Peptides against a protein of PDB entry 3HTU. Designs and how they scored, part 22

Target 1, 75 residues: chain A of PDB entry 3HTU
Amino acid sequence: RRPEEWGKLIYQWVSRSGQNNSVFTLYELTNGEDTEDEEFHGLDEATLLRALQALQQEHKAEIITVSDGRGVKFF

## One batch from the design tools (peptide; made by RFdiffusion4, then SolubleMPNN)

Design b2_p13_5_s4 (from b2_p13_5, 6 letters changed)
Fold by OpenDDE base, seed 2:
Structure b2_p13_5_s4 (fold): chain B 75 residues (1-75), chain A 13 residues (1-13)
Amino acid sequence: as target 1 above (75 residues)
Amino acid sequence: KKEELERLRKQLE
């Protein structure tokens, strides 16, 4: 899958899962309990980042990069 | 906006 395709799958999960919190660490998305049954679980972080960057271009996500880690906010 | 960023940072800790 292309990064854009991964981004679509991730955003579909966010939109349809009824998440109360729209902020995630990158690790939570691919290694967390909440996504164990999702196709993108276990996705390497480099590919995940590219997927989120594609969503960011569409104003569907904002990547947060701070000194102590990275996260993403979905819109 | 800075306050929002701080809130997000706190959530990521």
Scores: peptide ipSAE 0.149, ipTM 0.720, DockQ to the pose 0.069
Fold by OpenDDE base, seed 4:
Structure b2_p13_5_s4 (fold): chain B 75 residues (1-75), chain A 13 residues (1-13)
Amino acid sequence: as target 1 above (75 residues)
Amino acid sequence: KKEELERLRKQLE
């Protein structure tokens, strides 16, 4: 899958999962308990980041990069 | 990781 294809799958999960919080760490998305059954669970962080960057270009996500970690906010 | 998430959330509030 291409990064943008992964982004689509991730965003679909966010939209349909009924989550009450749209902010995640990158680790939570690929290693968290809530995504264990998702196709993108276990996805390498480099590919995940590219997927999120694709979503960011579509104004569907905002990547947060701080000195002590990274996260993403979905819209 | 939980603490990291909370810190990120606080920054976005």
Scores: peptide ipSAE 0.191, ipTM 0.753, DockQ to the pose 0.215
Fold by OpenDDE base, seed 3:
Structure b2_p13_5_s4 (fold): chain B 75 residues (1-75), chain A 13 residues (1-13)
Amino acid sequence: as target 1 above (75 residues)
Amino acid sequence: KKEELERLRKQLE
């Protein structure tokens, strides 16, 4: 799968889940309990980041990179 | 990672 294809799958999960909590660490998306049944569970961080960057270009996500952590906010 | 997540959330508020 291409990064944008992964991004589509991730955003579909976010949208269908209807979670009011739309902020995740990168680790939670691919290693957390909430995504255990998703195709993108276990996805390597490099590919995940490229997928999220594709979503960010569409204004569907904001990647948060700070000194002591990284995460993503979905819109 | 819960503390990291909370720090991220606080920065976005």
Scores: peptide ipSAE 0.195, ipTM 0.757, DockQ to the pose 0.205
Fold by OpenDDE base, seed 5:
Structure b2_p13_5_s4 (fold): chain B 75 residues (1-75), chain A 13 residues (1-13)
Amino acid sequence: as target 1 above (75 residues)
Amino acid sequence: KKEELERLRKQLE
């Protein structure tokens, strides 16, 4: 799958999962308990980042990079 | 990881 395709799958999950908060750490998305049944679970972080960057270009997500950790906010 | 998430969320407020 291309990064854009992964991004689509991730965004679809986010929009349907009914999460209380749309902010996630990158680790949480691919290694968290909430995504264990998703196809993107276990996805390498490099590919995940590219997928999120694709979503960011579409204004569907914002990658948060700070000194202590990284995350993403979905819109 | 949970603590990291909380820190991120606070930064977004």
Scores: peptide ipSAE 0.185, ipTM 0.749, DockQ to the pose 0.219

Design b2_p13_6_s1 (from b2_p13_6, 9 letters changed)
Fold by OpenDDE base, seed 5:
Structure b2_p13_6_s1 (fold): chain B 75 residues (1-75), chain A 13 residues (1-13)
Amino acid sequence: as target 1 above (75 residues)
Amino acid sequence: NKKRLQELREKLK
């Protein structure tokens, strides 16, 4: 899958699960309990980041980077 | 751990 295709799957989950406007760490998106049944569970962080960047370009997400880690807010 | 993740989430908000 291409990054934008992964982004689509991730955002579909966000929408279906009612997680819009929620903040996630990158880790919990791919390794957390809430996404265990999703195809993107276990996705490597590099690919995840590219997927989220694609969503960010569409104004569907904002990647947040701080000194102690990174997260994402979905819209 | 779970607590650390929660703290990070709050920091990222």
Scores: peptide ipSAE 0.251, ipTM 0.782, DockQ to the pose 0.482
Fold by OpenDDE base, seed 1:
Structure b2_p13_6_s1 (fold): chain B 75 residues (1-75), chain A 13 residues (1-13)
Amino acid sequence: as target 1 above (75 residues)
Amino acid sequence: NKKRLQELREKLK
């Protein structure tokens, strides 16, 4: 899959999963228990980042990078 | 570590 395709799958999960919080760490998106049944579980962080960047271009996500961590906010 | 991830999550908000 291309990063854009991964982004689509991730965003679909966010939109349909009924999550109470739209802010995630990058790690929990691909390694957390909440996504164990998702196709993108186990996705390498580099590819994940590219996927999220694609979503960010569409204003569907905002990647948050700080000195001691990185996450994403979905819209 | 779920607790650590949650703490980071809150910080990133």
Scores: peptide ipSAE 0.199, ipTM 0.751, DockQ to the pose 0.461
Fold by OpenDDE base, seed 4:
Structure b2_p13_6_s1 (fold): chain B 75 residues (1-75), chain A 13 residues (1-13)
Amino acid sequence: as target 1 above (75 residues)
Amino acid sequence: NKKRLQELREKLK
């Protein structure tokens, strides 16, 4: 799958699932309990980042990069 | 982890 295809799958999960908060750490998104049954669980962070960047270009996500970690907010 | 997530959420404010 291409990064943008992964992005589509990720956003579909975000959109279809009920979440208390739309903010995730990158680790939580691919290694957390909430996504254990999703195809993108275990996705390498490099590919994840590219997927999220594709979503960001579509204004569906905002990647947060700080000195102590990275995360994403979905819209 | 939850603490990191919370810290990240605070930074998004």
Scores: peptide ipSAE 0.263, ipTM 0.798, DockQ to the pose 0.259
Fold by OpenDDE base, seed 3:
Structure b2_p13_6_s1 (fold): chain B 75 residues (1-75), chain A 13 residues (1-13)
Amino acid sequence: as target 1 above (75 residues)
Amino acid sequence: NKKRLQELREKLK
């Protein structure tokens, strides 16, 4: 899959799950319990980042880098 | 790490 295709799958999950909190660490998104049944579970961080960057270009996500790690906010 | 996530969430406010 291309990064854009991964991004679509990720955003579909975010949208359909109806979660109140749309902020994740990158690790939580691909290794957390909430996404265990999703196709993107276990996705390598490099590919994940490119997928999220594609979503960011569409103003559907914002990647946040802080001193102790990285996360993402979905819109 | 839940604490790390919480800190991230607070920074996004």
Scores: peptide ipSAE 0.227, ipTM 0.778, DockQ to the pose 0.213

Design b2_p13_6_s2 (from b2_p13_6, 7 letters changed)
Fold by OpenDDE base, seed 4:
Order: C-alpha cells, then structure tokens, then sequence
Structure b2_p13_6_s2 (fold): chain B 75 residues (1-75), chain A 13 residues (1-13)
C-alpha cells in the first residue's frame, strides 16, 4: 500500500469509530489497544508519518511535533 | 494550537 492508501484506512477508522477531533501519539495509533484489530496496527512509523502527511494535505489531520514526541489530531 | 499541543504532552507523560 502507498502512504496515501494507508492514510485512507486510518481516516476511515477515525470516522467510523467516532475519533474525529481526537489527539493520538504516533505510537498509540499503530501500537495501542484502540487500533489492535485494524490493518494499520503495527505499521512502521516512517510509513505512518507519510500517511498522516497525506491526510494533512487534505486538511483531515494535523501532525503535532514536540521535543519529546509526535502526535496527530484528526478532524 | 496550544490546546492540541497540551493534549499531546499529556499523552506523552
């Protein structure tokens, strides 16, 4: 799958599970309990970041970067 | 956004 395709899957989960406007760390998106049954669980962080960047271009997400970690807010 | 940043920091603690 391309990063854009992963982004689509991730956002579909966000929408269907009612997680719009929620903030996630990158870790909990791919390693957390809430996404354990999703296809993108276990996705490498590099690919995840590219997927989220694709969503960001569509104004569906905003990547948040701080000195001690990264996360994302979905819209 | 400061609030979004705050939410993230709370998760990272």
Amino acid sequence: as target 1 above (75 residues)
Amino acid sequence: NREKLKELREKLE
Scores: peptide ipSAE 0.312, ipTM 0.821, DockQ to the pose 0.126
Fold by OpenDDE base, seed 5:
Structure b2_p13_6_s2 (fold): chain B 75 residues (1-75), chain A 13 residues (1-13)
Amino acid sequence: as target 1 above (75 residues)
Amino acid sequence: NREKLKELREKLE
């Protein structure tokens, strides 16, 4: 899958699960309990980041960077 | 955004 395809899957989950306007750490998205049943669970962080960047270009997500790590806010 | 940033920081603590 291309990063943008992963992004689509991720955002579909966000929308269906009602997680719009929620904040996740990158780890939570691919390793957390909430996504255990999702196809993108276990996705490597590099690919995840590219997927989220694709969503960010579409104004569907915002990658947030803080001193202790990174996360994402979905819209 | 600021509140969301705060939430993220809390998760990262």
Scores: peptide ipSAE 0.291, ipTM 0.814, DockQ to the pose 0.130
Fold by OpenDDE base, seed 3:
Structure b2_p13_6_s2 (fold): chain B 75 residues (1-75), chain A 13 residues (1-13)
Amino acid sequence: as target 1 above (75 residues)
Amino acid sequence: NREKLKELREKLE
């Protein structure tokens, strides 16, 4: 899958599960309990980041970087 | 924004 395709799957989950306006660490998005049944569970961080960047271009997400790590806010 | 950033920081602590 292309990053854009992964982004679509991720955002579909966000929308369907009512997680809009939620904040996730990158780790819990792909390794957390809430996404265990999703196709993107276990996705490598590099591919995840590219997927989220695609969503960011569409103003559907914002990648947040702090001193202790990275996360994402979905809109 | 500011509150969401705080929420993320709490998750990362």
Scores: peptide ipSAE 0.328, ipTM 0.829, DockQ to the pose 0.128
Fold by OpenDDE base, seed 1:
Structure b2_p13_6_s2 (fold): chain B 75 residues (1-75), chain A 13 residues (1-13)
Amino acid sequence: as target 1 above (75 residues)
Amino acid sequence: NREKLKELREKLE
């Protein structure tokens, strides 16, 4: 899959899962218990980042970088 | 990581 395709799958999960919070660490998205049944579970962080960057271009996500890691807010 | 997530959320404010 291309990063854009991964982004689509991730965003679909966010939209359909009924999450109370739309902010995640990158690790939570691919390694968390909440996404164990998702196709993108286990996705390498580098590819994940590219996927999220694609979503960010569409204003569907905002990647947050702090001194101790990165996360993402979905819109 | 809960602590990291908290930090990120605080930054979003």
Scores: peptide ipSAE 0.256, ipTM 0.786, DockQ to the pose 0.225

Design b2_p13_6_s3 (from b2_p13_6, 10 letters changed)
Fold by OpenDDE base, seed 5:
Structure b2_p13_6_s3 (fold): chain B 75 residues (1-75), chain A 13 residues (1-13)
Amino acid sequence: as target 1 above (75 residues)
Amino acid sequence: NRAVAAALRAQLS
């Protein structure tokens, strides 16, 4: 899958999952309990980042970098 | 990673 395709799958999950939180660390998205049943679980972080960057271009996500890690906010 | 998540959510809330 291309990064854009992964981004689509991730955003579909965000939109349909009914999660109460729209902010995730990158690790939570691919290694967390909430996404264990998703195709993108276990996705390498480099590919994940490119997928999220594709979503960011569409204004559907914002990647945040802080001193101790990175995360993403979905819109 | 929980601490990072908490910090991010606090920052973006």
Scores: peptide ipSAE 0.279, ipTM 0.806, DockQ to the pose 0.208
Fold by OpenDDE base, seed 2:
Structure b2_p13_6_s3 (fold): chain B 75 residues (1-75), chain A 13 residues (1-13)
Amino acid sequence: as target 1 above (75 residues)
Amino acid sequence: NRAVAAALRAQLS
C-alpha cells in the first residue's frame, strides 16, 4: 500500500470508531490496544508518518512534534 | 508513551 492508502485506512478507522479523543501518539496508533484489530496495526513508524503527512496535506490530521515525542490530532 | 500522550493532549486542548 502507498502512504496515501494507509492514510485512508487510518482515517476511516478514526471516523468510524467514534473515538472521543482524537489525539494519539504515533506508537498508540500502530501498537495500541485500540487498533489491535486494524490492518495498520504493526505498521512501521516511517510509513505511518508518511501516511499521516498525506492526511495532513488534506487537512484531516495535524502531526505534532515535541521534544519528547510525536503525536497526531485527527479532524 | 502515556506521558507523551498526556503532554500532547494538554498542548492541543
Scores: peptide ipSAE 0.285, ipTM 0.807, DockQ to the pose 0.197
Fold by OpenDDE base, seed 1:
Structure b2_p13_6_s3 (fold): chain B 75 residues (1-75), chain A 13 residues (1-13)
Amino acid sequence: as target 1 above (75 residues)
Amino acid sequence: NRAVAAALRAQLS
């Protein structure tokens, strides 16, 4: 899958999940219990980042970097 | 990860 395709799958999950919390660490998206049954679970961080960057270009996400790590906010 | 998540949410609040 291309990064854009992964991005689509991730965003579909975010949209359909109905979670009130729209902020995730990168680790939570691919290693968390909430995404255990998703196709993108276990996705390597490098590919994940590219997928999120694709979503960011579409203004559907914003990648945030803090002193302790990285995360993403979905819109 | 919880600490990171908390920091992110605080920053984006």
Scores: peptide ipSAE 0.287, ipTM 0.808, DockQ to the pose 0.188
Fold by OpenDDE base, seed 4:
Structure b2_p13_6_s3 (fold): chain B 75 residues (1-75), chain A 13 residues (1-13)
Amino acid sequence: as target 1 above (75 residues)
Amino acid sequence: NRAVAAALRAQLS
């Protein structure tokens, strides 16, 4: 899959899951309990970042980088 | 990562 295709799958999950929080660490998305049954579970971080960057270009997500780590906010 | 998550949510809340 291309990064943008992964992005689509991730965003579909975010949209359909009805999560109360739209903020995730990168680790939570691919290694967390909430995504264990998703196709993108276990996705490498590099590919994940490219996927999220594709979503960011579409204004569907914002990658947040802080001194102690990184996360993403979905819109 | 829990600390990172908490920090992010606090920042974006």
Scores: peptide ipSAE 0.283, ipTM 0.807, DockQ to the pose 0.207

Design b2_p13_6_s4 (from b2_p13_6, 8 letters changed)
Fold by OpenDDE base, seed 3:
Structure b2_p13_6_s4 (fold): chain B 75 residues (1-75), chain A 13 residues (1-13)
Amino acid sequence: as target 1 above (75 residues)
Amino acid sequence: NRERAQRLREQLS
């Protein structure tokens, strides 16, 4: 899959899962318990980042950079 | 790793 395709799958999960918190660490998306049943679980960080960057270009996400790493806010 | 992610989570909250 291309990064854009991964982005679509991730955003679909966010939209359908009814999450009460729209902010995630990158680790939570690919290694967390909440996404164990998703196709993107275990996705490498580099591909994940590219997927999120694609969503960011569409104004569907915002990548947040802090001292200890990166997170993402979904819209 | 998990521990680093937990610290990051607290910063994002």
Scores: peptide ipSAE 0.561, ipTM 0.915, DockQ to the pose 0.549
Fold by OpenDDE base, seed 4:
Structure b2_p13_6_s4 (fold): chain B 75 residues (1-75), chain A 13 residues (1-13)
Amino acid sequence: as target 1 above (75 residues)
Amino acid sequence: NRERAQRLREQLS
């Protein structure tokens, strides 16, 4: 799958899962308990980042950088 | 790393 295709799957999960908090760490998306049944669980961070960057270009997400790493806010 | 992610979560909250 291409990064943008992964981005689509991730965004679909966010939209359909009814999450209370739309802000995630990158780790939570690919290694968290909430995504264990998703195809993108276990996805390498490099590919994940590219997927999120694709979503960011579509104004569907915003990558957040803090002292110890990155997170993402979905819209 | 789970521990690092936990610290990061606190920063994002």
Scores: peptide ipSAE 0.561, ipTM 0.915, DockQ to the pose 0.597
Fold by OpenDDE base, seed 1:
Structure b2_p13_6_s4 (fold): chain B 75 residues (1-75), chain A 13 residues (1-13)
Amino acid sequence: as target 1 above (75 residues)
Amino acid sequence: NRERAQRLREQLS
């Protein structure tokens, strides 16, 4: 899959899963218990980042950079 | 790293 295709899958999960918190660490998306059944579980962080960047271009997400790493806010 | 992610989560909250 291309990064933008992964982005689509991730965003679909966020939109349909009824998440209370729209902010995630990158680790939570690919290594968290909440996504164990998702196709993108275990996705390498580099590809994940590219996927999120694709979503960011569509204004569906915002990558948050802090001193200790990155998170993402979905819209 | 799970522990690092936990620390980061607190920063994002």
Scores: peptide ipSAE 0.564, ipTM 0.916, DockQ to the pose 0.563
Fold by OpenDDE base, seed 2:
Structure b2_p13_6_s4 (fold): chain B 75 residues (1-75), chain A 13 residues (1-13)
Amino acid sequence: as target 1 above (75 residues)
Amino acid sequence: NRERAQRLREQLS
């Protein structure tokens, strides 16, 4: 899958799962308990980042950079 | 790792 395709899958999960928490660490998306059954679970961070960047271009996400790493806010 | 992610989560909150 291309990064933008991964992005689509991730965003679909966010949108359909009824999540009230719109901010995630990158680790939570690919290694967290909440995404264990998702196709993108276990996705490498580099590909994940590219996927999120694709979503960011569509104004569906914002990548947040802090001292200890990165997170993402979904819209 | 998980511990680092937890620290990051607290920063984002």
Scores: peptide ipSAE 0.560, ipTM 0.915, DockQ to the pose 0.561

Design b2_p13_7_s1 (from b2_p13_7, 8 letters changed)
Fold by OpenDDE base, seed 5:
Structure b2_p13_7_s1 (fold): chain B 75 residues (1-75), chain A 13 residues (1-13)
Amino acid sequence: as target 1 above (75 residues)
Amino acid sequence: NREEAKRLREQLE
């Protein structure tokens, strides 16, 4: 799968899941309990980042960098 | 990571 395709899958999950908070750490998306049943669970961070960057270009996500880690906000 | 996520969310509120 291409990064854009992964991005689509991730965004679909975010949109369809019952999450009441659109902010995630990068780790949560691929290693968290909430995504254990998703195809992108276990995805390497490098590919994940590319996927999120694709979404960011479409204004569907914003990658957030803070002093103690990174996360993403979905729109 | 749970605490990290919590801190992240708090920072983004």
Scores: peptide ipSAE 0.200, ipTM 0.755, DockQ to the pose 0.249
Fold by OpenDDE base, seed 4:
Structure b2_p13_7_s1 (fold): chain B 75 residues (1-75), chain A 13 residues (1-13)
Amino acid sequence: as target 1 above (75 residues)
Amino acid sequence: NREEAKRLREQLE
């Protein structure tokens, strides 16, 4: 799958899930309990970042990078 | 990592 395709799958999960919080760490998306049954669970971080960057270009996500962590906010 | 998520949410929300 291309990063854009992964991004689509991730965003579909975000939009269809009953999550009341749209902020995630990168680790939560691929290693968290909430995504355990998703195809993108276990996805390597490098590919994840490219997927999220694709979503960011579409204004569907914002990647947050701070000194002590990284995350993403979905819109 | 859970604590990291909490800190991020506090910063972003």
Scores: peptide ipSAE 0.205, ipTM 0.759, DockQ to the pose 0.237
Fold by OpenDDE base, seed 2:
Structure b2_p13_7_s1 (fold): chain B 75 residues (1-75), chain A 13 residues (1-13)
Amino acid sequence: as target 1 above (75 residues)
Amino acid sequence: NREEAKRLREQLE
């Protein structure tokens, strides 16, 4: 899958899962309990970042990069 | 904005 295709799958999960908290660490998205049954579980971080960057271009997400970690907010 | 970023940072910790 291309990064933008992964982004689509991730955003579909966010939209349909009814998540109250739209903020995630990158680790939570691919290694967390909430996404264990999702196709993108276990996705490598590099590909995940590219997927989220594609969503960011569409104003569907904002990547937060700080010194001690990274996360994303979905819109 | 900066205030929003700060809030998100706190949520990520």
Scores: peptide ipSAE 0.188, ipTM 0.753, DockQ to the pose 0.066
Fold by OpenDDE base, seed 3:
Structure b2_p13_7_s1 (fold): chain B 75 residues (1-75), chain A 13 residues (1-13)
Amino acid sequence: as target 1 above (75 residues)
Amino acid sequence: NREEAKRLREQLE
C-alpha cells in the first residue's frame, strides 16, 4: 500500500472508532490495544509518518513533534 | 506510553 492508502485506512478507523479523544501517540496508533484488529496495526513508523503526512496535507491530521514526545491529532 | 499520551493531550487542549 502507498502511504496515502494507509492514511485513508487510518482515518477511516478514526472516523468510525467512536473515540472521545482524537490525540494519539504514534506508538498507540500502531501498537496500542485499540487498533489491534486494524490492518495498520504493526505498521512501521516510517510508513506511518508518511501516511499521517498525507492526511496532514488534507488538513485531516496534525503531527505533533515536540521534545517530550510525538503524536498526532485527527480532525 | 500512556503517560506520554496524557501529557501530549494536555498540551493540545
Scores: peptide ipSAE 0.207, ipTM 0.758, DockQ to the pose 0.259

Design b2_p13_7_s2 (from b2_p13_7, 8 letters changed)
Fold by OpenDDE base, seed 4:
Formats: structure tokens, sequence, C-alpha cells
Structure b2_p13_7_s2 (fold): chain B 75 residues (1-75), chain A 13 residues (1-13)
């Protein structure tokens, strides 16, 4: 899958799951319990980042960087 | 990382 395709899958999950908190660390998104059954679980961080960057281009996500790591907010 | 998650949420407030 291309990063854009991964982004689509991720955003579909975000939209359908009804998560109360739309903010995730990158690790939580691909390694957390909430996404264990999703195809993108276990996705490497490099590909994940590119997928999220694609969503960011569509204004569907915002990647946040802090000194200790990165996260994402979905819209 | 729980600490990171909290930092992110605070930054987004």
Amino acid sequence: as target 1 above (75 residues)
Amino acid sequence: NKELAEKLRKQLE
C-alpha cells in the first residue's frame, strides 16, 4: 500500500471508531490496544508518518512534534 | 508513552 492508502485506512478507523480522544502518539496508533484488529497495526513509523502527512495535506490530521516524540490529532 | 501523550494533549489545548 502507498502511504496515502494507509492514511485512508487510518482515517476510516478514526471516523468509525467513535474515539472520545482524537489525539494519539504515533506509537499508540500502530502499537496500542485500540488498533490491534486494524490492518495498520504494526505499521512501521516511517510509513505511518508519510500516511499522516498525506492526511495532513487534506486537513484531516495535524502532526505534533514535542521534544520527547510525535503525535497526531485527527479532525 | 503516557507522558508523551499528556504533553501532546496539553500542547493542543
Scores: peptide ipSAE 0.271, ipTM 0.800, DockQ to the pose 0.230
Fold by OpenDDE base, seed 2:
Structure b2_p13_7_s2 (fold): chain B 75 residues (1-75), chain A 13 residues (1-13)
Amino acid sequence: as target 1 above (75 residues)
Amino acid sequence: NKELAEKLRKQLE
């Protein structure tokens, strides 16, 4: 799958699921309990980042970088 | 990482 395709799958999960929090660390998104049954669980961080960047271009996500890690906010 | 998650949320407030 292309990064854009992964982005689509990720956003579909975000949109369809009843998430009470739209902010995730990159690790939580691919290694957390909430996404354990999703196709993108276990996705490498490099590909994940590119997927999220694609969503960011569509104004569906915002990647947040801090000194000790990265996360994402979904819209 | 709960700590990182909280840091991220604070930045978005």
Scores: peptide ipSAE 0.282, ipTM 0.805, DockQ to the pose 0.223
Fold by OpenDDE base, seed 5:
Structure b2_p13_7_s2 (fold): chain B 75 residues (1-75), chain A 13 residues (1-13)
Amino acid sequence: as target 1 above (75 residues)
Amino acid sequence: NKELAEKLRKQLE
Protein backbone atom coordinates (compact mmCIF):
# COMPACT_ATOMS: atom_id res chain seq x y z
CA ARG B 1 0.00 0.00 0.00
CA ARG B 2 1.05 3.54 -0.67
CA PRO B 3 1.27 6.03 2.19
CA GLU B 4 -1.89 7.72 0.93
CA GLU B 5 -3.71 4.41 1.05
CA TRP B 6 -2.57 3.79 4.59
CA GLY B 7 -3.70 7.27 5.46
CA LYS B 8 -7.14 6.47 4.14
CA LEU B 9 -7.38 3.33 6.24
CA ILE B 10 -6.20 5.14 9.33
CA TYR B 11 -8.61 8.00 8.87
CA GLN B 12 -11.46 5.59 8.26
CA TRP B 13 -10.67 3.93 11.56
CA VAL B 14 -10.52 7.26 13.35
CA SER B 15 -13.91 8.17 11.95
CA ARG B 16 -15.51 4.85 12.85
CA SER B 17 -13.89 4.29 16.22
CA GLY B 18 -15.78 7.08 17.89
CA GLN B 19 -13.01 7.57 20.39
CA ASN B 20 -13.30 10.54 22.68
CA ASN B 21 -9.75 11.72 22.14
CA SER B 22 -8.51 12.51 18.68
CA VAL B 23 -4.89 12.87 19.76
CA PHE B 24 -2.51 9.93 19.53
CA THR B 25 1.17 9.33 19.81
CA LEU B 26 2.53 7.65 16.71
CA TYR B 27 3.29 4.62 18.85
CA GLU B 28 -0.31 4.33 20.02
CA LEU B 29 -1.60 4.26 16.47
CA THR B 30 0.50 1.31 15.39
CA ASN B 31 1.23 -0.45 18.67
CA GLY B 32 -1.65 0.45 20.92
CA GLU B 33 -4.42 -1.78 22.14
CA ASP B 34 -7.09 0.27 20.41
CA THR B 35 -5.74 -0.52 16.95
CA GLU B 36 -4.71 -4.09 17.61
CA ASP B 37 -7.21 -5.47 15.13
CA GLU B 38 -6.58 -2.88 12.43
CA GLU B 39 -4.63 -3.51 9.26
CA PHE B 40 -2.25 -0.71 10.07
CA HIS B 41 -1.30 -2.14 13.44
CA GLY B 42 2.38 -2.87 13.40
CA LEU B 43 3.01 -0.48 10.54
CA ASP B 44 6.52 0.90 10.61
CA GLU B 45 6.75 4.44 11.89
CA ALA B 46 8.37 5.75 8.73
CA THR B 47 5.44 4.64 6.59
CA LEU B 48 2.99 5.82 9.22
CA LEU B 49 4.52 9.26 9.17
CA ARG B 50 4.19 9.45 5.40
CA ALA B 51 0.58 8.36 5.67
CA LEU B 52 -0.14 11.02 8.25
CA GLN B 53 1.63 13.62 6.16
CA ALA B 54 -0.72 12.77 3.32
CA LEU B 55 -3.67 13.31 5.64
CA GLN B 56 -2.12 16.52 6.86
CA GLN B 57 -2.03 17.83 3.31
CA GLU B 58 -5.77 17.22 3.22
CA HIS B 59 -6.18 19.03 6.53
CA LYS B 60 -7.45 15.84 8.14
CA ALA B 61 -4.61 15.58 10.60
CA GLU B 62 -1.92 17.61 12.27
CA ILE B 63 1.38 16.03 13.20
CA ILE B 64 2.81 17.31 16.45
CA THR B 65 6.43 17.01 17.39
CA VAL B 66 7.67 17.50 20.94
CA SER B 67 11.02 16.85 22.54
CA ASP B 68 9.82 13.45 23.72
CA GLY B 69 8.41 12.28 20.42
CA ARG B 70 5.64 12.77 17.90
CA GLY B 71 1.90 12.53 17.83
CA VAL B 72 -1.05 13.42 15.67
CA LYS B 73 -4.41 15.07 16.02
CA PHE B 74 -7.18 14.05 13.66
CA PHE B 75 -9.85 16.40 12.41
CA ASN A 1 -0.92 24.27 18.52
CA LYS A 2 1.00 24.86 21.70
CA GLU A 3 -1.73 23.57 23.97
CA LEU A 4 -1.99 20.36 21.99
CA ALA A 5 1.74 19.91 22.11
CA GLU A 6 1.68 20.15 25.88
CA LYS A 7 -1.08 17.58 26.12
CA LEU A 8 0.85 15.29 23.85
CA ARG A 9 4.00 15.89 25.83
CA LYS A 10 2.31 14.58 28.92
CA GLN A 11 1.39 11.43 27.05
CA LEU A 12 4.91 10.96 25.79
CA GLU A 13 6.57 11.45 29.16
Scores: peptide ipSAE 0.230, ipTM 0.788, DockQ to the pose 0.086
Fold by OpenDDE base, seed 3:
Structure b2_p13_7_s2 (fold): chain B 75 residues (1-75), chain A 13 residues (1-13)
Amino acid sequence: as target 1 above (75 residues)
Amino acid sequence: NKELAEKLRKQLE
């Protein structure tokens, strides 16, 4: 899958899941309990980052980098 | 974004 395709799958989950918090660490998206049944669970972080960057280009997400890691906010 | 960053920092702690 292309990064854009992964991004689409991720955003579809975000939109349909009804999660009360739209802020995630990158680890939570691929290793968290909430995404265990999703196709992108277990996705390597490098590919995940590219997928999120594609969403960021569409203003659907904002990647945040801090000293202890990275996260993302979905819009 | 500053407020958001602080919320994220708490998750990363």
Scores: peptide ipSAE 0.217, ipTM 0.780, DockQ to the pose 0.084

Design b2_p13_7_s3 (from b2_p13_7, 8 letters changed)
Fold by OpenDDE base, seed 3:
Structure b2_p13_7_s3 (fold): chain B 75 residues (1-75), chain A 13 residues (1-13)
Amino acid sequence: as target 1 above (75 residues)
Amino acid sequence: NREKLEELRKKLE
């Protein structure tokens, strides 16, 4: 899958599960309990980041970087 | 934005 395709799957989950306006660490998005049944569970961080960047271009997400890690805010 | 950043920081602590 292309990053854009992964982004689509991720955002579909966000939308369907009512997680809009939620904040996730990158880890819990792909390794957390809430996404265990999703196709993107276990996705490597590099691919995840590219997927989220695609969503960011569409103003559907914002990647947040702090001193001790990274996360994402979905809109 | 600011509130969301603080929320993320809590998760990373």
Scores: peptide ipSAE 0.331, ipTM 0.827, DockQ to the pose 0.132
Fold by OpenDDE base, seed 5:
Formats: structure tokens, C-alpha cells, sequence
Structure b2_p13_7_s3 (fold): chain B 75 residues (1-75), chain A 13 residues (1-13)
């Protein structure tokens, strides 16, 4: 899958699960309990980041960077 | 943006 395709899957989950406007760490998005049943669970962070960047270009997400790590907010 | 950062920080704590 291409990054943008992963992005689509991720955003579909966000929308269907009612997680819009929620903030996630990159880790919990792919390794957390809430996404255990999703295809993108276990996705490597590099690919995840590219997927989120694709969503960011579409204004569907915003990648957040702080001193202790990174996360993302979905819209 | 600040609120988003704070929310993320809470998760990282």
C-alpha cells in the first residue's frame, strides 16, 4: 500500500470510531489497544508518518511535535 | 494548537 492508501484506512477508522478531533501519539495509533483489530496496527512509524503527512496535506490531520515525541490530531 | 500540544503531553507523560 502507498502511504496515502494507509492514510485513507487510518482516517476511515478515525471517522467510524468517532475519534475525530482526538489526539494520538504515533505509538498508540499503531500499537495501542484501540487499533488492535485494524489493518494498520503494527505499521512501521516511517510509513505511518508518510500516511499522516498525506492526510495533513488534505487538512484531515495535523502532526504535532513536542520535545518528548510526536502525535497527531485528526479533524 | 497549544491545547493540542498539552493534550499530547498528557499522553506522553
Amino acid sequence: as target 1 above (75 residues)
Amino acid sequence: NREKLEELRKKLE
Scores: peptide ipSAE 0.338, ipTM 0.830, DockQ to the pose 0.131
Fold by OpenDDE base, seed 4:
Structure b2_p13_7_s3 (fold): chain B 75 residues (1-75), chain A 13 residues (1-13)
Amino acid sequence: as target 1 above (75 residues)
Amino acid sequence: NREKLEELRKKLE
């Protein structure tokens, strides 16, 4: 799958599970309990970041970066 | 923006 395709899957989960406007760490998106049954669970962080960047271009997500970690807010 | 940052920091604690 391309990063854009992963982004689509991730956002579909966000929308269907009612997680719009929620903030996630990158870790909990791919390693957390809430996404354990999703296809993108276990996705490497590099690919995840590219997927989220694709969503960001569509104004569906905003990547948040701090000195001690990264996360994302979905819209 | 600040609120989103704080939400993330809370999760990183």
Scores: peptide ipSAE 0.338, ipTM 0.828, DockQ to the pose 0.130
Fold by OpenDDE base, seed 1:
Structure b2_p13_7_s3 (fold): chain B 75 residues (1-75), chain A 13 residues (1-13)
Amino acid sequence: as target 1 above (75 residues)
Amino acid sequence: NREKLEELRKKLE
């Protein structure tokens, strides 16, 4: 899959899962218990980042970088 | 990581 395709799958999960919070660490998205049944579970962080960057271009996500790591807010 | 998540959320403010 291309990063854009991964982004689509991730965003679909966010939209349909009924999440109370729209902010995640990158680790939570691919390694968390909440996404164990998702196709993108276990996705390498580098590919994840590219996927999220694609979503960011569409204003569907905002990648947040701090000194101790990165996260993402979905819109 | 809960601590990291909270840190990120604070940055969103």
Scores: peptide ipSAE 0.280, ipTM 0.797, DockQ to the pose 0.226

